# Designs tried in a protein design run: peptides against a protein of PDB entry 8OXM. Part 241

Target 1, 371 residues: chain A of PDB entry 8OXM
Amino acid sequence: FKAEFRLAGGVNLPKIIDCVGSDGKERRQLVKGRDDLRQDAVMQQVFQMCNTLLQRNTETRKRKLTICTYKVVPLSQRSGVLEWCTGTVPIGEFLVNNEDGAHKRYRPNDFSAFQCQKKMMEVQKKSFEEKYEVFMDVCQNFQPVFRYFCMEKFLDPAIWFEKRLAYTRSVATSSIVGYILGLGDRHVQNILINEQSAELVHIDLGVAFEQGKILPTPETVPFRLTRDIVDGMGITGVEGVFRRCCEKTMEVMRNSQETLLTIVEVLLYDPLFDWTMNPLKALYLQQRPEDETELHPTLNADDQECKRNLSDIDQSFNKVAERVLMRLQEKLKGVEEGTVLSVGGQVNLLIQQAIDPKNLSRLFPGWKAWV

## One batch from the design tools (peptide; made by RFdiffusion4, then SolubleMPNN)

Design b2_p23_3_s3 (from b2_p23_3, 15 letters changed)
Fold by OpenDDE base, seed 5:
Structure b2_p23_3_s3 (fold): chain B 371 residues (1-371), chain A 23 residues (1-23)
Amino acid sequence: as target 1 above (371 residues)
Amino acid sequence: MEALERRAKKIYEGMQKALLAEL
């Protein structure tokens, strides 16, 4: 290991360290403290399994449909080592960085990212109608710019077209697999883009199995398919390549139902895998900027006193696990809102739900649904 | 501390109510 470290941004100030392997190769690693990386490690194993299923199918293999994975080594309940995703940037840093974000560069007369955030924070406790009206005003005055990512990074037209196609395929694969697994908290800092491949890397996998629906502000979309995400696909948007890649991914997931259910069942009953949403985690994920002054980092000390009677906890846990398995089975059968859908019908419903301004306007303002 | 505990309790009650409303 090199003696020097760099700080990554964020509340927990993770340490970037460089190590030299026995092969003489330098490898960058992220040391995260005060965080449970066990859920990330488990979800990366599930993504590797999904990639194996996608590689076996001729149609998904031909399209190179894969989820980008990274190595996670949990060291304790509060520490671990991540593979640093070298050559990746958070989509939020590219789009809405305060200094030089793409929205500020390409749309200097639109609302600032701060103005959009402020407007949506002001209506956070208001009716769904008031939230929808303000969200539509924000969207009208904050136009998508994510098309410029591929244009800045790939100057050759043939490479540009190939990379835009790789991006669209990556969004489709991660959206459908993320939906099947009930992956939440897909804010703009939890999605990285690779500057060389244009593929997405999903990080911070701590909200899974639809636990985003039980947050104080429930998640109302199956995956992130916001206006900037769609703009990165080019002029066809969600039509053509994206839709077809979603359908082909969903076909493989539905045809692998028994394998997926068996693996998720083993994970849900693993006593070392805490996937359930707890009140402290919910507070942390939906913290208001106004509340940052009162959250001393000492909240990690008193996890000991919620020893409610072990018997009532076990019965409640088993009921939640059974319900998660039932809902996973429904998704893999194409059961949506009590109706059995075809693969094309199910994918169409999920796309419509993900792009609906009424659903997007109801999300927590920190999710940045207008980006 | 007490304000955070009251907020955590209110979130927990909200989550329990959401879990029960989908049942």
Scores: peptide ipSAE 0.000, ipTM 0.340, DockQ to the pose 0.047
Fold by OpenDDE base, seed 2:
Structure b2_p23_3_s3 (fold): chain B 371 residues (1-371), chain A 23 residues (1-23)
Amino acid sequence: as target 1 above (371 residues)
Amino acid sequence: MEALERRAKKIYEGMQKALLAEL
């Protein structure tokens, strides 16, 4: 390790440390303290397995459908080393950075990202109708700009087209794989974009197996397919390449049902893998800006042994695990809302759910559904 | 803004030609 470190931005102020490997290569590493990287490590393994399934199929292999993975080395229950995704930027930093975000640069007369957030926070406790009206007003006055990412990074038209295609394929693959695994908390800081490949890297995988649905503000979308995400695909939007890549990914996932169920079953019952939502995690994920001042991360896990009867915890856990497996089996059979759908029908339903302004307006304001 | 829109339009026209060449 080099003697110098840099701070990465964010609440946990992770340390960026340069490490020289035994191969003589310098590798940047993100050292997270006070964070359980075991869930990220497990989900990265599941993504690697999904990639193996996608590479075995001729149609998905020809399309280069992959979910981007990074190396996670958990060192303890509260510390680990992440591979620094060199040449990636959070989509939120590109889009809604306060200083020089793409919305401010390309749409200077639109609402600021702060104004949009404030408006949606003011209605957070209001009716779904009031949330929808304010969300639509925000959307009218905050137009998508993510098309400019590829235009800024790729000046050659042929390269630009190839990279926009790579982006669209990456969104499709990660959306379907993420939906199958019930990946939540897909806010604009948890999705990185590679500045060279235009592929997405999903980070902070701490909300999986639909545990986002049990948050105080439930997640109402299967994946992030917001207006900026769609704008990055260009003029065809969700039609053509995106839809076809979703369908081909879903086809491989459905045809791999037995393998995926067996893997997820082993993971759900692994006593070292805490995937369940807890109240402290839920509060952390849906903090109000007013609460940012009081949460000093005195996650003193003082062992308050809440001696909840081990038997009642185990029975509740097993019932949740069984429901997760049952719902995963339904997804892999194409069962949505009690109806068996074709791959195209299921993908269409998921796209419609993900782009529905009614669903988007109901999300936690910190998710930034207008971006 | 207009120069970026003109560039976007040229890239789009190039893309339509590339998409038509892959069909």
Scores: peptide ipSAE 0.006, ipTM 0.293, DockQ to the pose 0.012; fails the geometry check
Fold by OpenDDE base, seed 3:
Structure b2_p23_3_s3 (fold): chain B 371 residues (1-371), chain A 23 residues (1-23)
Amino acid sequence: as target 1 above (371 residues)
Amino acid sequence: MEALERRAKKIYEGMQKALLAEL
């Protein structure tokens, strides 16, 4: 290890450390404290298995459909080391950086990212109708610019076309794999883009198995397919390459049902793997500025410790695990809202749900559904 | 910290109850 470290910023102030391997190569590592990296490590293993399934299929292999993975080494329940994703940037940093973000550079007359966030925060406690109207106003005055990522990074037209194709394939693969696994919290800082490959790297995998639906503001989309995500695909948007790559990924997942169920079952019943949403985590993910002020300790002494017997906790956990497995089985059978869909029908429904402005307007403002 | 953990525990019990009531 080098004697110096850098701070990566953010609430947990992760430390970037440079390590020299026994091979003499320098490797950057991110040391997170106060964070359980076991969920990230487990989800990376599941992604590696999904990649193995995708590589075995000729159609997905020919399309180079992969979900990007990174190395995670959990050190404790509250600390670990991540491989630093060198040459990646958060899509949010490229799009909505306060000083030099692509929205400000290419759309200087649109609303600022701050104005958009403020407008959506003001309606956070309002009706779904009021949220929808304000979301539509924000969307009208904040037009997508993510097409410029590939145009800035790849000046050669042939390279630009290949990289835009790699991006579109990466979005499709990660969206379908993420949906099957119930991956949530897909805000613009939890999705990195590789500046050389144009592939996405999904980080902070702490919301899985549809646990985003039980947040104080439930997640209403199957994956992130916002206007900027679509704009990065170019003129065809969700049609053509994206749709076909989603369908081919979904075919492989559905045909691998038994393998995926067996693996997820082992993980759900692992006593070391806390995948359940806890309220400290829910509060951390969706903290409101107003929730800091009501932490006056009203010492109302009627904490009836419902000593729920250890048996009632274990029975409740087992029922939640069974429900997650049943829902995973339904997804892998193409069962949506009690109806069996074809691969094309299921993928179409998921795309429509993900792009629906009524679903997007109901998301937590911190998710930035207008980006 | 302990007050946040207690509020957390109550919300967890509430979420588990809600999850169990949908079963």
Scores: peptide ipSAE 0.000, ipTM 0.342, DockQ to the pose 0.043
Fold by OpenDDE base, seed 4:
Structure b2_p23_3_s3 (fold): chain B 371 residues (1-371), chain A 23 residues (1-23)
Amino acid sequence: as target 1 above (371 residues)
Amino acid sequence: MEALERRAKKIYEGMQKALLAEL
């Protein structure tokens, strides 16, 4: 390891360190403290398995459908080392960085990212109708710009076209795999884009198995398919390549039902894998910018005193795990809202749910559903 | 529980070994 480190920013102040391997190659790594990387590590393994399934299928292999993975090494319950995704940028940094974000550069007369966030925070406790109205006003005055990512990075038209297709395929694969695993919506800082491949890398996988639906502001979308995510696909949007790649990914997932159920069953009952949503984790995920001042996460380990009977914890956990498995089985059968759908019907429903402004307007404002 | 945990652990260890053998 080099003696110097950099801070990556953010609440947990992760340390970027450079390591020289035994092969003489320098590798950047991210050391996170006060963060449980076990869930990330587990989800990366599940993604690798999904990738193996996708590579075995001729149709998904021909389309190069893969979910990008990174190396995670948990060091403790509150620390670990991640592979630094070299040559990636958070989509949120590209889009809504305060100084040089693409929205400010391409749409200087639109609302600022701060104005959008403020407007949506003001209605956070209001009716769904009021949230929808303000969300539509925000969307009208904050137009998508993510198409410019590929245009800035890939000047050659043929390369640009290929990279836009790579992006679209990556979004499709990660959306469907993410839906199956119940990752839900993804914060714009937790989606990286590779500046060379245009593929997405999903990081900070702390919400899985639809646990986002039990947050104080529940998730209302199956995956992130916001206007900027769609804009990056170009003029066809969700139609054509994206839809077909979703359908082919869903087909492989549904045809791999027994394998996926077995894997997820193992993970849900792993006593080392705390996938359940807890109040502190929920508070951390949906912190208001106003609350940043007081919540030093003194995760004091000392609130051990709730001797909830081990039996009641186990029974509650088992019921949640069973419900997750049942819902996973439904997804893999194409059961949506009590109806069995075809792959195309299921994918269509999921796309419609993900792009519905009524669903997007109900999301936690901190996750910026207008981006 | 223990039989399911042992089966889970064995499947997980098998999957880790399979993943490590493909690397």
Scores: peptide ipSAE 0.000, ipTM 0.341, DockQ to the pose 0.021

Design b2_p23_3_s4 (from b2_p23_3, 15 letters changed)
Fold by OpenDDE base, seed 1:
Structure b2_p23_3_s4 (fold): chain B 371 residues (1-371), chain A 23 residues (1-23)
Amino acid sequence: as target 1 above (371 residues)
Amino acid sequence: DKALEERAKKIYEGMLEALKASL
């Protein structure tokens, strides 16, 4: 470890530590100082298990379907070392950076990312009809540009095609695995893209098991499949490779029902794995820029031991865990809205739900569903 | 070096903003 650390700006003041390995290579590591990295660590283990299932199946192995994982070393309940995802960039940084973002570079006459955010924030408390109308206006004046990621990075046409295919496979695998695990929509900064492989890395897995549906603004999509995410697939969009990779991933997940249920059951009842949504977490996830000013850090975490009777907490927790397991079992059976669907029918429904402008318009504006 | 460091810092600040937006 170098003795020098840099504070990264943030409420949790994570430290960037440059580590010289025994190989003499410098590796940047992220040290979170207040975030529970256990959730990320546990979800990375689940992703590794999903990858094992995908590698055992000939059809998913031939398609090289994997979810990218990163090393998480939890040091305590509030501290851990994240292996820096070297050679990755957040898709949000590439797309909507205020200085040099791809939207500004390729679509200089479109609305700014800030104008889009402002318009959607103004209608946040309005009707679904008003949200939809404003979302459609935003979408018309903020056209997708994520196709340019692969075009900028991969100048050779054969490499470009291969990397666009790798991207499309990565989106498909992460979307279906993310749906099964109930990760929901992902903030654009929580999706990293590898600049060499064009594969996605999902970070910050603090919303799982459909806990996004119990947020103050509930999630309305099964996974992030916004217009830029689709644009990165090229001219075929969600059709062809993406759909087939989703179907083959879903087939493996459904055929692995017993294994996945057993794994998730162990995790849901692990007292060290707090996956439940709490009001503070919900507030933080959906904080408005306006609400950041009033939360003075003077909430003493008084250890109000809310001596909520251990019995009532346990009963409420068990009921939530049972409901999560029941919903996971439904997903793995292809039960959607009380109807049993084929793999193709289920994947089609999920794709339609994820790309529906009505569903996207209802998302929390902070998550930028127009990107 | 500085430009890579600023880019890594912006990526990191963005990851932190996302990580903030995900807590």
Scores: peptide ipSAE 0.000, ipTM 0.245, DockQ to the pose 0.038
Fold by OpenDDE base, seed 4:
Structure b2_p23_3_s4 (fold): chain B 371 residues (1-371), chain A 23 residues (1-23)
Amino acid sequence: as target 1 above (371 residues)
Amino acid sequence: DKALEERAKKIYEGMLEALKASL
């Protein structure tokens, strides 16, 4: 290990450590010191399984539809080593870094990321109508710039086009698989983009199986498809390549229903895989700046021992697991809002839900739905 | 800790084998 470490952004202050492997290769490692990396490890394995399904299908294989995976080595319940995706940057760092973010560089007269966040936090407890109006004002004064990522990194027009296509395919694959697995909206710091491939890497997979819907501010989108995410696809936006890649991914997922149900069932009943939303995790994910002062580090592990009356927990857990499996089965059958949809109809509904400013305006302001 | 890690690893290896057998 090198003596130098960098802090990656975020509340947990993950440490980027350079290590030399036994093969003499330098590898960056992200050391998370507060997160249970077991959930990330399990979800990376599910992504590898989804990638195997996508590689078996000729249409998805030809389109190179894959979810980028990374190695996770859990070291303890509170620490682990991520193989840091060398040459990746958080999309949030590229877009809304305080000093040199793309929004500030390309749109210097727009609202600052801080002004946008402040405006949306002021209406957090207000009506959906007030949230929508303020979200529309924020969006009007904070125009998308993520198109410039590929333009900055890929100066050759042919390479630029191929990388924009790789990005669009990566968003499509991760969006549909993320919907099937119930990953919900993804915070902009938890989506990395590879500076060489333009593919997305999803990290911090602490919300799965639609557990984002039971947060204090429920998730209202099936996946992150915000204006900057769409802007990175170029002029066609969600139309053409993105839609077709979503449809082909959804087709493979629906045709793999039995396999996916079996995998998820095993995971839901794995006693080592804590996928359930707990109040501490909910507070951590949707912590308000007002609540930062009360989180004394004294959330000792000891409060987890006391209240497990075994019988009521097993019944409540089983009922949640059954509901997750039932909802997964509905998704894989194309059942949306009690109606059976075609692959194209289901994908269209999901895209419309994900880009709807009414749904985006209802998201937790900390997740920056205007980015 | 080590016993939980070994159990996690065994469950995972078993899942991977079951998946490889179903694929």
Scores: peptide ipSAE 0.006, ipTM 0.360, DockQ to the pose 0.020
Fold by OpenDDE base, seed 5:
Structure b2_p23_3_s4 (fold): chain B 371 residues (1-371), chain A 23 residues (1-23)
Amino acid sequence: as target 1 above (371 residues)
Amino acid sequence: DKALEERAKKIYEGMLEALKASL
């Protein structure tokens, strides 16, 4: 290990370290010191399985539909080494960095990222109607710029077009697989973009199996399909390539129902895989800026002993696991709101839910639904 | 400590209500 480290940014200040392998090759590693990396490791195995299913199907293989994966080595419940995705940047760092973010560079007369966040925090405890009105005002004065990512990185027009298609395919694949697995907490720091491939890398997989719906501010969208995410697809937006790639991914997932259910069942009952939402995790994910100063010292290991009777914990756990499996089975059958949908109908519903300003306005302000 | 415990308890109660309402 080199003695030097870099900060990757974000709340936990993860350390990027350079490691020389026994093969003499230098490799960048991310050291997380506060997160349970076992959940990330398990979800990477599920993504590798989904990639195997997508490679077996001719239509998804021809489109190169894959989820980007990384190696996770958990060292403890709160520490581990991630294979750092070399040549990736958080979409939030590119879009809304305080100094040189793309919104400030391309839209200098729009609201600042800070002004947008402040306006949405002021209405956080208000009605859904007031949240919607302020969200629409923010959106009007904060126009999308993510199209410029590919334009800055890929100067050749043919390469630019190919990379924009790779991006659109990556968004489609990760959105549908993320929906099936019930992935939450898809804020702009938990989604990286590869500067060479234009593919997305999803990190911090600690909210799965729709556990984002039981947060103090429930998640109201199936995946991140915000205005900047759509702007990166170019002029067609959610139509054409994105929709077709979602449909082909959903078709493979639905046709793999038995395999997906069996694997998720084993994972839900694995005592080493704590996927359940707990109060401390919910506090951590939806901290207010006012709370950042107070919570830093008290996330010590010992407060997990909420001494509930072991029997009541086990019965509550089993009921939640059964409901997660039932909801996964419904998704894989195309059951939405008590109705059986075609693949095209289900994908259309999910796209409409993800882009609806009413759903986006209800999200926690830290999720940055206007980006 | 006590203010964080009370807040964690309120969040836990809200999660339990959300879990019941989704059954």
Scores: peptide ipSAE 0.018, ipTM 0.363, DockQ to the pose 0.047
Fold by OpenDDE base, seed 2:
Structure b2_p23_3_s4 (fold): chain B 371 residues (1-371), chain A 23 residues (1-23)
Amino acid sequence: as target 1 above (371 residues)
Amino acid sequence: DKALEERAKKIYEGMLEALKASL
């Protein structure tokens, strides 16, 4: 370890430490304090299994469909070392950084990121109609710019095209795998982009198995497919490569139903894997920016062990786990809203749900659905 | 610390076995 550390920005003030490996390579490590890295570690293993399934299928292998993974070493219930995703940047940092964000650089006459957030916070407790109207006004005055990421990073046209294709494939694979696993909290700081590969790295995997739907402001989209995410795909948007990669990923997931159910069943009943939503976690995830200073995450893991009074909590937990398994089985059968869909029909429904401005307008303002 | 690492490893091994048994 080097004696120097850097603070990464954010509420948890993660420490970036430089480590020299036994191979003589310097690696940046992120030391997260007070976060339960067990969820991230478990989800990385599930992603590796999904990648194994995708590599076995000839069509997904030819398309190089993979979800990016990172090494998680949980040190304790409250500490761990993440292999810092070297050469990645949060998409939010590129897009909506207060000083040098791409929206400010390319669209200086649009609303600021702060103005957009303020407008959506003002209507947070209002009707769905009022939220939709304000969201449409925000979207009209905050136009997507994520196409410029690949244009800034990849000056050679052939490399640029290849990287835009890699990005589109990464979005498709992570979106479908994320939907199957019910990944939530896909805000712009929880999605990193690799500056060399243009692939996405999903971090902070604490909202899984559709537990985002039981938040005080329920999640209304299956994955993040916002206007900037789509703009990064270039002129074709969600059509062509993205749709085909979603369909091929979904086909592999549906054909792997038994394997995925068995894996998720083992995880749901693992007493060390706390995937359930709790009130403190819900409060942390949907905290207002004004409240950020007061909530020290005193997620005392010790208070979670003491509150498992064995009888009534186990029955409620088992019922939630059974419901998660049933919903996973429905997804893997293509059952949406009581109807059995083809792979193409299911993927189409998910894309439409993810891009619907009515669904996007209902999200928690901290999710930044206009980005 | 070691017990958590050993159990994370056991979960990983169990998931790998479940994956192998389902293939």
Scores: peptide ipSAE 0.007, ipTM 0.441, DockQ to the pose 0.020

